Peptides against a protein of PDB entry 7PB4. Designs and how they scored, part 174

Target 1, 105 residues: chain A of PDB entry 7PB4
Amino acid sequence: KMLNIKEYKEKLLSTLGEFLEDHFPLPDRSVKKKKKNIQESSVNLITLHEMLEILINRLFDVPHDPYVKISDSFWPPYVELLLRNGIALRHPEDPTRIRLEAFHQ
Target 2, 218 residues: chain B of PDB entry 7PB4
Amino acid sequence: DALQMAVGYFEKGPIKASQNKDKTLEKHLKTVENVAWKNGLASEEIDILLNIALSGKFGNAVNTRILKCMIPATVISEDSVVKAVSWLCVGKCSGSTKVLFYRWLVAMFDFIDRKEQINLLYGFFFASLQDDALCPYVCHLLYLLTKKENVKPFRVRKLLDLQAKMGMQPHLQALLSLYKFFAPALISVSLPVRKKIYFKNSENLWKTALLAVKQRNR

## One batch from the design tools (peptide; made by RFdiffusion4, then SolubleMPNN)

Design b2_p13_7_s4 (from b2_p13_7, 6 letters changed)
Fold by OpenDDE base, seed 5:
Structure b2_p13_7_s4 (fold): chain B 105 residues (1-105), chain C 218 residues (1-218), chain A 13 residues (1-13)
Amino acid sequence: as target 1 above (105 residues)
Amino acid sequence: as target 2 above (218 residues)
Amino acid sequence: MVEVLEAIKERLS
């Protein structure tokens, strides 16, 4: 039974990863690397998968304070996407912090 | 030139805490407006000013005026649009500014140089259908962007659910009709054969300017 | 964790 749960989890992670890559890919910013002057802060944006991983891990690791600070690596459309779909919530007093929704309630 | 000075002012901000800040701002804003409506703006100028309008650097009134004069001389860079979408999500612009942006995006859609990166935002735009204020304009945008590969069963379900919630809105019907065209097997619901697809005319604000741009680029 | 992943998938799809 435990082996089946582990295998199912791995399959689900893989399927979710593929789904996220297919439907919510990052725009390719690499095209602008050639023009020198616009300090587009070469902030390395993380994938939606990585963002979700951070949020999930925080929820399980620190359940009493499950909030993650929005960094420059968080692509704003992803944040908006998660908020709109009820996957994440903003901290009521600090809009720079978000948490994964508690789906078990 | 006067335009470069005006753009520089908005980009770098006012140099001196002069008592005449409002007068200087108005002067530069009028300069941008005048050039934009007469000749259009270069892609680089639009890139700079669009970000300024959406970043929350200035007040809502100023941002609205800047956004209204984002009229291209020739083309708008796709990269500028992608960056603009990011700024919209940071939460420093008003709801009215967001609506205006989507109206602008639909109106200027044909003047965007490429669509490959914008097409990658399809999933994001689709999620924005849940916003009642944005929904009519997002439907129009999706109507312009939708390809056969975008028509997925889960999106069909979401559109039908949205229709059940909001009723048979003309903009939703237009998008559903397109989905049915690409994937008839996914939509079993009889859609009324509408002879004309009616979106809210997002172009009304820029009608004269768009005609001028088309004439210059012929 | 599986339940969380399923819920995320459901909300995105």
Scores: peptide ipSAE 0.698, ipTM 0.933, DockQ to the pose 0.379
Fold by OpenDDE base, seed 2:
Structure b2_p13_7_s4 (fold): chain B 105 residues (1-105), chain C 218 residues (1-218), chain A 13 residues (1-13)
Amino acid sequence: as target 1 above (105 residues)
Amino acid sequence: as target 2 above (218 residues)
Amino acid sequence: MVEVLEAIKERLS
């Protein structure tokens, strides 16, 4: 039974990852290397999958404070997507922090 | 030139705490408006000003006026649109600004230089259908973006669910009709044969400007 | 965790 749960989890993660990649890909940052020294700090955006992993891990690792600070690596449309679909919630007092929704409770 | 000074003002902000902040702001805003409606704006100017309008740096009234004058001289960069969508999601712009942005996107759609990256945002736009205020305009945008490859069973289900919730909205019916055209097997529901696809005329705000842009680029 | 993943997928699909 445990092996089946682990296998199912892995399959679900893989399927979710594929789904996220197919339907919610990051836009290609046209790194227009135009020479002008505007250090656009090429903040590397993380995938939606990675964002969800962070939120899930925080929920399980620190259940009493499951909030994650929104970093520059968080693509704003992904944050909005998660909030709109009820997957994530903003901290009531700090809009820069989000948590995974407790839909499993 | 006057336009560069105006754009620079919005980008860098007011240098001195001058007592005439409002007058200076209005002067520069009028400069941008005048050039935009007469000649259109360069793609670089639109790039800068879109970010400013959506960043929450200025008040809603100013942001609205800036967004209304985002009229291209020739083309709008796809990259500017992608960045703008990001700014919309940061939460510093009003709901009315978001609506106006989607109206602008629909109105200016043909002037966007490329669609490859915007097409990657299909899933995001589709999720925005749940916003009642945005729904009519997002439907129109999706109608313009939708390819056969975008018509998936789960999206059909979501559209039908939305229709069940919101009723038979003309904009939703238009999108569903397109979905049925691409994938008739996924939509068993008889859609009324609407002779005219009725989207809200988002273009009305820019009708004259759009005609001028088309004339200049002929 | 499986339940969470299922819920996420359901909400996105």
Scores: peptide ipSAE 0.697, ipTM 0.933, DockQ to the pose 0.398
Fold by OpenDDE base, seed 3:
Structure b2_p13_7_s4 (fold): chain B 105 residues (1-105), chain C 218 residues (1-218), chain A 13 residues (1-13)
Amino acid sequence: as target 1 above (105 residues)
Amino acid sequence: as target 2 above (218 residues)
Amino acid sequence: MVEVLEAIKERLS
């Protein structure tokens, strides 16, 4: 039973990862890096999968303060996507912090 | 150049020493408006000013005026659009600015140089359909972006659910009709064959300017 | 964890 649950979890993670890559890929920002020296801080954006992992881990690791600070690596459209779909919530007093929705409460 | 000075003002912000900040702002805004409507703006100028309009650096009235004069001389860079969508999501712009941006995006769609990166935003735009204020304009945008590869069973389900919730809206019906065209097996519902696809005329704000741009680029 | 993943997938799909 435990092996089946672990295997199912791994399969679910892989399937979710593929789904996220297929339907919510990051735009390729690399095109303009070549010519203009504009120090646009090449902030490395993380994938939606990585963003969700951070939020999930925070919820389980620190359940009394499950909020994550929105960093520059968080692509704003992903944040908006998670908020609109009821997957994440903004902190009521600090809009720079978000948490994963507690789906079982 | 008066335009360069005006763009520089918006980019760098007001120089501390100007006693008449409001008069200076109005002067530069009028300069941008005059050039944009007369000749259009260069892609680089649109890149700068579009980000300023959506960043929340200035008040809503100023942002609205800037966004209304984002008229290209030739093309708009898709990179500018992708960046603009990012700024739109930061939450520093008003709901009215968001609506205006999508109207602008639909109106200027043909002047965007490439669509490859914008097509990657399809999933994001689709998720914005649930916003009642944005829905009509997002439907129009999706109508322009949709390829056969975008028509998935889960998106069909979401559109039908949205129609059940909001009622039969002309813009939703237009998008559903396109989905049925690409994937008839996914949509069993008989859609009324509407001869005319009715989207809100987002281009009306820029109709005269768009005609002028098309004439110059011929 | 599995329930959370399922809920996320359901909301995105």
Scores: peptide ipSAE 0.697, ipTM 0.933, DockQ to the pose 0.377
Fold by OpenDDE base, seed 4:
Structure b2_p13_7_s4 (fold): chain B 105 residues (1-105), chain C 218 residues (1-218), chain A 13 residues (1-13)
Amino acid sequence: as target 1 above (105 residues)
Amino acid sequence: as target 2 above (218 residues)
Amino acid sequence: MVEVLEAIKERLS
């Protein structure tokens, strides 16, 4: 039974990952060549899959404070997407923090 | 030139602690407006000013005026649009600014140099249909962006659900009709054959400016 | 965790 649950979880993660990649890909940042020293903060944006993993892990690891601080690696449209679809919530007093929605509560 | 000075002011802020900050701001804003409506703006100028308008650096009134004068001389870079969408989502701009941006995006759609990266945002735009204020304009944008590959069963379901909630809105019907054209097997509902597709505010704020741009680029 | 993943998928699709 446990093996079946683990296998099912892995399958769900894989299927979700494929779905996210197909329908919500990151835009190609044209690496504009190094001309001017504008430290365009080469902030590496994370995928939507990675963002969800962070939120899920925080919920399970720290259930009493399940909020994650929005970093520069969080692509703003992804944050908006999760909020709009009821997958994530902003902290009521700190808009720089978001949490995964408690779907089972 | 005067335009470069004006753009520089908005980008870098006031050089001199001028006692009359408001007068200086108005002067530069008028300079941008005059050039934009007369000649259009270069793609680089639009890139800079569009980000400023959406970043929350200035007040809503100023941001609105900047957006209204984002008129291209020739083309708009798709990179500028992608960046703008990101700024839009940071939460520093008003709801009215968001609406104005989507109106602008629809109005200027043909002047955007490429569509490949914007098409990658299809899923994001589709999710924005749930915003009642944005929905009419997002439908129009999606109508312009939609390819056969974008028409998926889950999106059809979402559109039908949205129609059930909001009623048979002309903009939703237009988009559904396009979906049915690309994938007739996914839409069993009989849609009225609309010979003419009408979107809200087909007469955009930029009608006269767009005519001028087209004449200059012929 | 499985339930969470299913819920996320449902909301996005």
Scores: peptide ipSAE 0.698, ipTM 0.932, DockQ to the pose 0.339

Design b2_p13_8_s1 (from b2_p13_8, 5 letters changed)
Fold by OpenDDE base, seed 1:
Structure b2_p13_8_s1 (fold): chain B 105 residues (1-105), chain C 218 residues (1-218), chain A 13 residues (1-13)
Amino acid sequence: as target 1 above (105 residues)
Amino acid sequence: as target 2 above (218 residues)
Amino acid sequence: SEMTLRLMVEELV
């Protein structure tokens, strides 16, 4: 029974990943490394799938503090998408932290 | 030149706390406005100033004025638009600035050099349909961007739900008609045969400037 | 899309 739940969750995550790749892909940052000093911090943006995985894992691993700090790898449109759809919530006192919404509470 | 100094001011910010910060700001803003409306701005200048307008570095009044003068001399870089969408999502912009941006994006759509990356943002634009203030302009943008591959059952359902909530809005009908064209099997609802697709004239703010740009690039 | 995404995430949590 537990194996089936894990396998089912993995399948769902995979299906979700495909959906997210199809409908919410990262823009191709053609990092034209032209020389000028704009510290375009070459911060690699993570996929929406990876972002959700981080949020889900944090919720399960640390349920009493399920918040994840927004890093430079978090593409702002993804953060907004999650917040706007009620998938994630900002920390009430720290807007730099977000959590997965507790859908079953 | 005066324009480079003005752009540099907005990019670097005011150096010294001089008592005349507002006068200096106004001087540079007027310089940008004058050049933009007379000749248009280079793609690089638009890239810098558009991001500044949406970053929340300045107040809403200044940001609005900058955004209103984002008129290209020739083209707008697609990358500038992608960056702008990112800034819109940071939440430092007012609702009015967001509306103005989408109006600008629709008005300037033909002057954007490429559409490949903008097309990848389709899902994000579609998600903005739920904002009642943005919905008319987002529908127009989506009408310009929609390809057959974007027409999915879940998006059809969302549009129909929006129509049920908001009524038979001309902009929603226009988008639904396009969806029906690409995927007739997904839309069983009889749409009124509108002879003319009607969107709000987003370009009205820039009509004279856009005509001038088109004449210069012919 | 948004509802679909939310529903998909809700099924995972």
Scores: peptide ipSAE 0.306, ipTM 0.829, DockQ to the pose 0.280
Fold by OpenDDE base, seed 4:
Structure b2_p13_8_s1 (fold): chain B 105 residues (1-105), chain C 218 residues (1-218), chain A 13 residues (1-13)
Amino acid sequence: as target 1 above (105 residues)
Amino acid sequence: as target 2 above (218 residues)
Amino acid sequence: SEMTLRLMVEELV
């Protein structure tokens, strides 16, 4: 039974990943290495799928503090998408932290 | 030159020691405005100034004036547009600035060098249809961007739902007509045959400037 | 759709 639930979750995550890749892909930052010294912090942006995985894992691992700090790897349009659709919530006192919405409460 | 000094001022910020900060700001802003309307701006200058206008570094009045003079000499980089959309999502700009940006994006659409990366943002633009203030301009943008592969059943449903809520708006009808053209099987409703596609505020703030740019690049 | 995304996430949680 537990194995079936894990496999089912993995399948759902895979299907979600495909959907997100099709409809909300990351723009190809052509990092044209133009030599200008602006330390554009080469922070690799994570996919929306990876962002959701982080949020889900935090909710399960630390249910009493399910908030994730927004890093430079979080593409702002993805954060906005999650917030606008009620998938994520900002921390009431710290706008740099977000959590997955509790859909079952 | 005077333009480089002005762009540098906006990029680096005001030098703390200047007693006349407002006069200096106005001087540099006028320099940018004069060059932009007379000759247009280089793609690199637009990249810098567009980011500044949307970053929240300056007040809304200054940001609005900068955005109004984002007139290209030749082309706008698609990378500048992608960065700009990212800044819009950070939420440091006003609602009026967002509206102005979409108006600008529609007006300058033909001057953007590539559309591939902008097309990847289709889903984000589509999500912005829910904003009543943005909806007319986003519909116009989507009308320019929409390909057959973008026309999906769920997007059709969303447009029909939006029409049910807002009424038969000309900009929504134009977009739905395009959707029906690409995927007639997905649109069961009879759309009025519009002889002319009309988007509200087609008279952009840049009409005169764009005519001048086109004449110089011929 | 945004609703589809929400529903998919809800099924995971």
Scores: peptide ipSAE 0.302, ipTM 0.829, DockQ to the pose 0.275
Fold by OpenDDE base, seed 5:
Structure b2_p13_8_s1 (fold): chain B 105 residues (1-105), chain C 218 residues (1-218), chain A 13 residues (1-13)
Amino acid sequence: as target 1 above (105 residues)
Amino acid sequence: as target 2 above (218 residues)
Amino acid sequence: SEMTLRLMVEELV
């Protein structure tokens, strides 16, 4: 039973990953490599999949404080996407923190 | 030159807390406006100023004026648009600025150098259809961007749901017609045969400027 | 769809 649940979760994660890649890919910022010195900090943006993984893990690991601080690696459109779809919630007092919404309550 | 000084002012911000900050701001803003409407702006200038307009660095009135003068001399960089969309999501700009941006994006669509990365943002634009203020302009943008691969069953359902909620809006009908063209099997609903597709004239604000740009680039 | 994404995440959680 437990093995089947793990395999099922892995399959779901894989399917989700494919969906996210197909519909919400990161824009290729590589075009900026050429000329001008604007050190736009090559902030390595994480994928939406990675963002969700972070949020899920935080919810399970620290259920009493499930909030994750929005870093520079969080692409703003992804944050907005999660918030608009009710997947994530902003902290009521700190807009720089978001949590995964608990859907099963 | 005066334009470089003006752009530099907006980029770096005001150096001194001088009492004449407003006069200096207005001077530089007028410089940008004059050059933009007369000659258009270089892609690099648009890149800088567009980001400034959407970053919330200045007040809404200033941001609106900057955005209104984002007129290209030749082309707009796709990267500038991608960055701009990112700024829209940060929430530091007003709703009116968002509407203006989408109007601008539709109006300037043909002047954007590439569309590959913008096409990757399709899902984000589609999500913005839920905003009643943005919906007409987003439909127009999606009409310009939609390819066969973008027409998915879930998007069809969402558009039909929006139509059920909002009624048979011309902009929704236009987009649905395009969807039906690409994927007729997904849309069983009979769509009225419209002889003309009508979107709100997003270009009206820039009509004269766009004509001038097209004339200069011929 | 936004709903699809939500549903997919709900199934993981």
Scores: peptide ipSAE 0.305, ipTM 0.834, DockQ to the pose 0.313
Fold by OpenDDE base, seed 3:
Structure b2_p13_8_s1 (fold): chain B 105 residues (1-105), chain C 218 residues (1-218), chain A 13 residues (1-13)
Amino acid sequence: as target 1 above (105 residues)
Amino acid sequence: as target 2 above (218 residues)
Amino acid sequence: SEMTLRLMVEELV
């Protein structure tokens, strides 16, 4: 029974990953125009899948403080997508922190 | 150059010591407006000013004026548009600014140098269809962006649901007709044969300016 | 769809 649940969750995660890749891919920041002076902080953006994994893991690992700090690796459209769809919530006192919504509560 | 000084002012922000901050702001804003409407702006200037307008650095009135003068001399960089969409998602701009941005994006669509990255944002634009204020303009944008690969069963369902909710809107019908063209099997509903596709505000705020840009680039 | 995304996440949690 437990093995079947784990396999089912893995399959769901895989299906979710495929869905996210197909419909919400990251833009290719390929055009490094050699503009000299602006320290374009080459912050590597994470995928929406990775962002969700971080949020899910935080909820399970630290259920009393399930909030994740928004880093520069968090693409703003992804943050907005999660918030708009009720998948994530902003911390009431700190707008730089978000949590996964507790769907089963 | 007066334009460079004006752009630099907006980029760096107001220097502390000017007692007359409002007069200085107005002077630089007028400089940008004058150049933009007469000659258009370079892609680099649009990149800077567009981001400023959407970042929430200035008030809504200033942001609106900046956005209204985002007229290209030649082309708009796709990267500028991608960054702009990112700023829209940060939530520091007003609803009116979002509407104006989509109007601008539709108006300036042909002047954007590339579309590959913008096409990757299709899902985000589609998600904005639920906003009643944005819906007409987003439909127009999607009409310009839609490829066969974007026409999915779940998007068809969403469009039909929107039509059920808001009625047979011309902008929605236009998009549905395009979807039916790409994927006729997904749309069983008979769509009225429209001779002309009409989107709201086909006469853009920039009509005269865009004609001038097209004439200069011929 | 946004709804699909939400449903998929809800099933994971």
Scores: peptide ipSAE 0.264, ipTM 0.776, DockQ to the pose 0.277

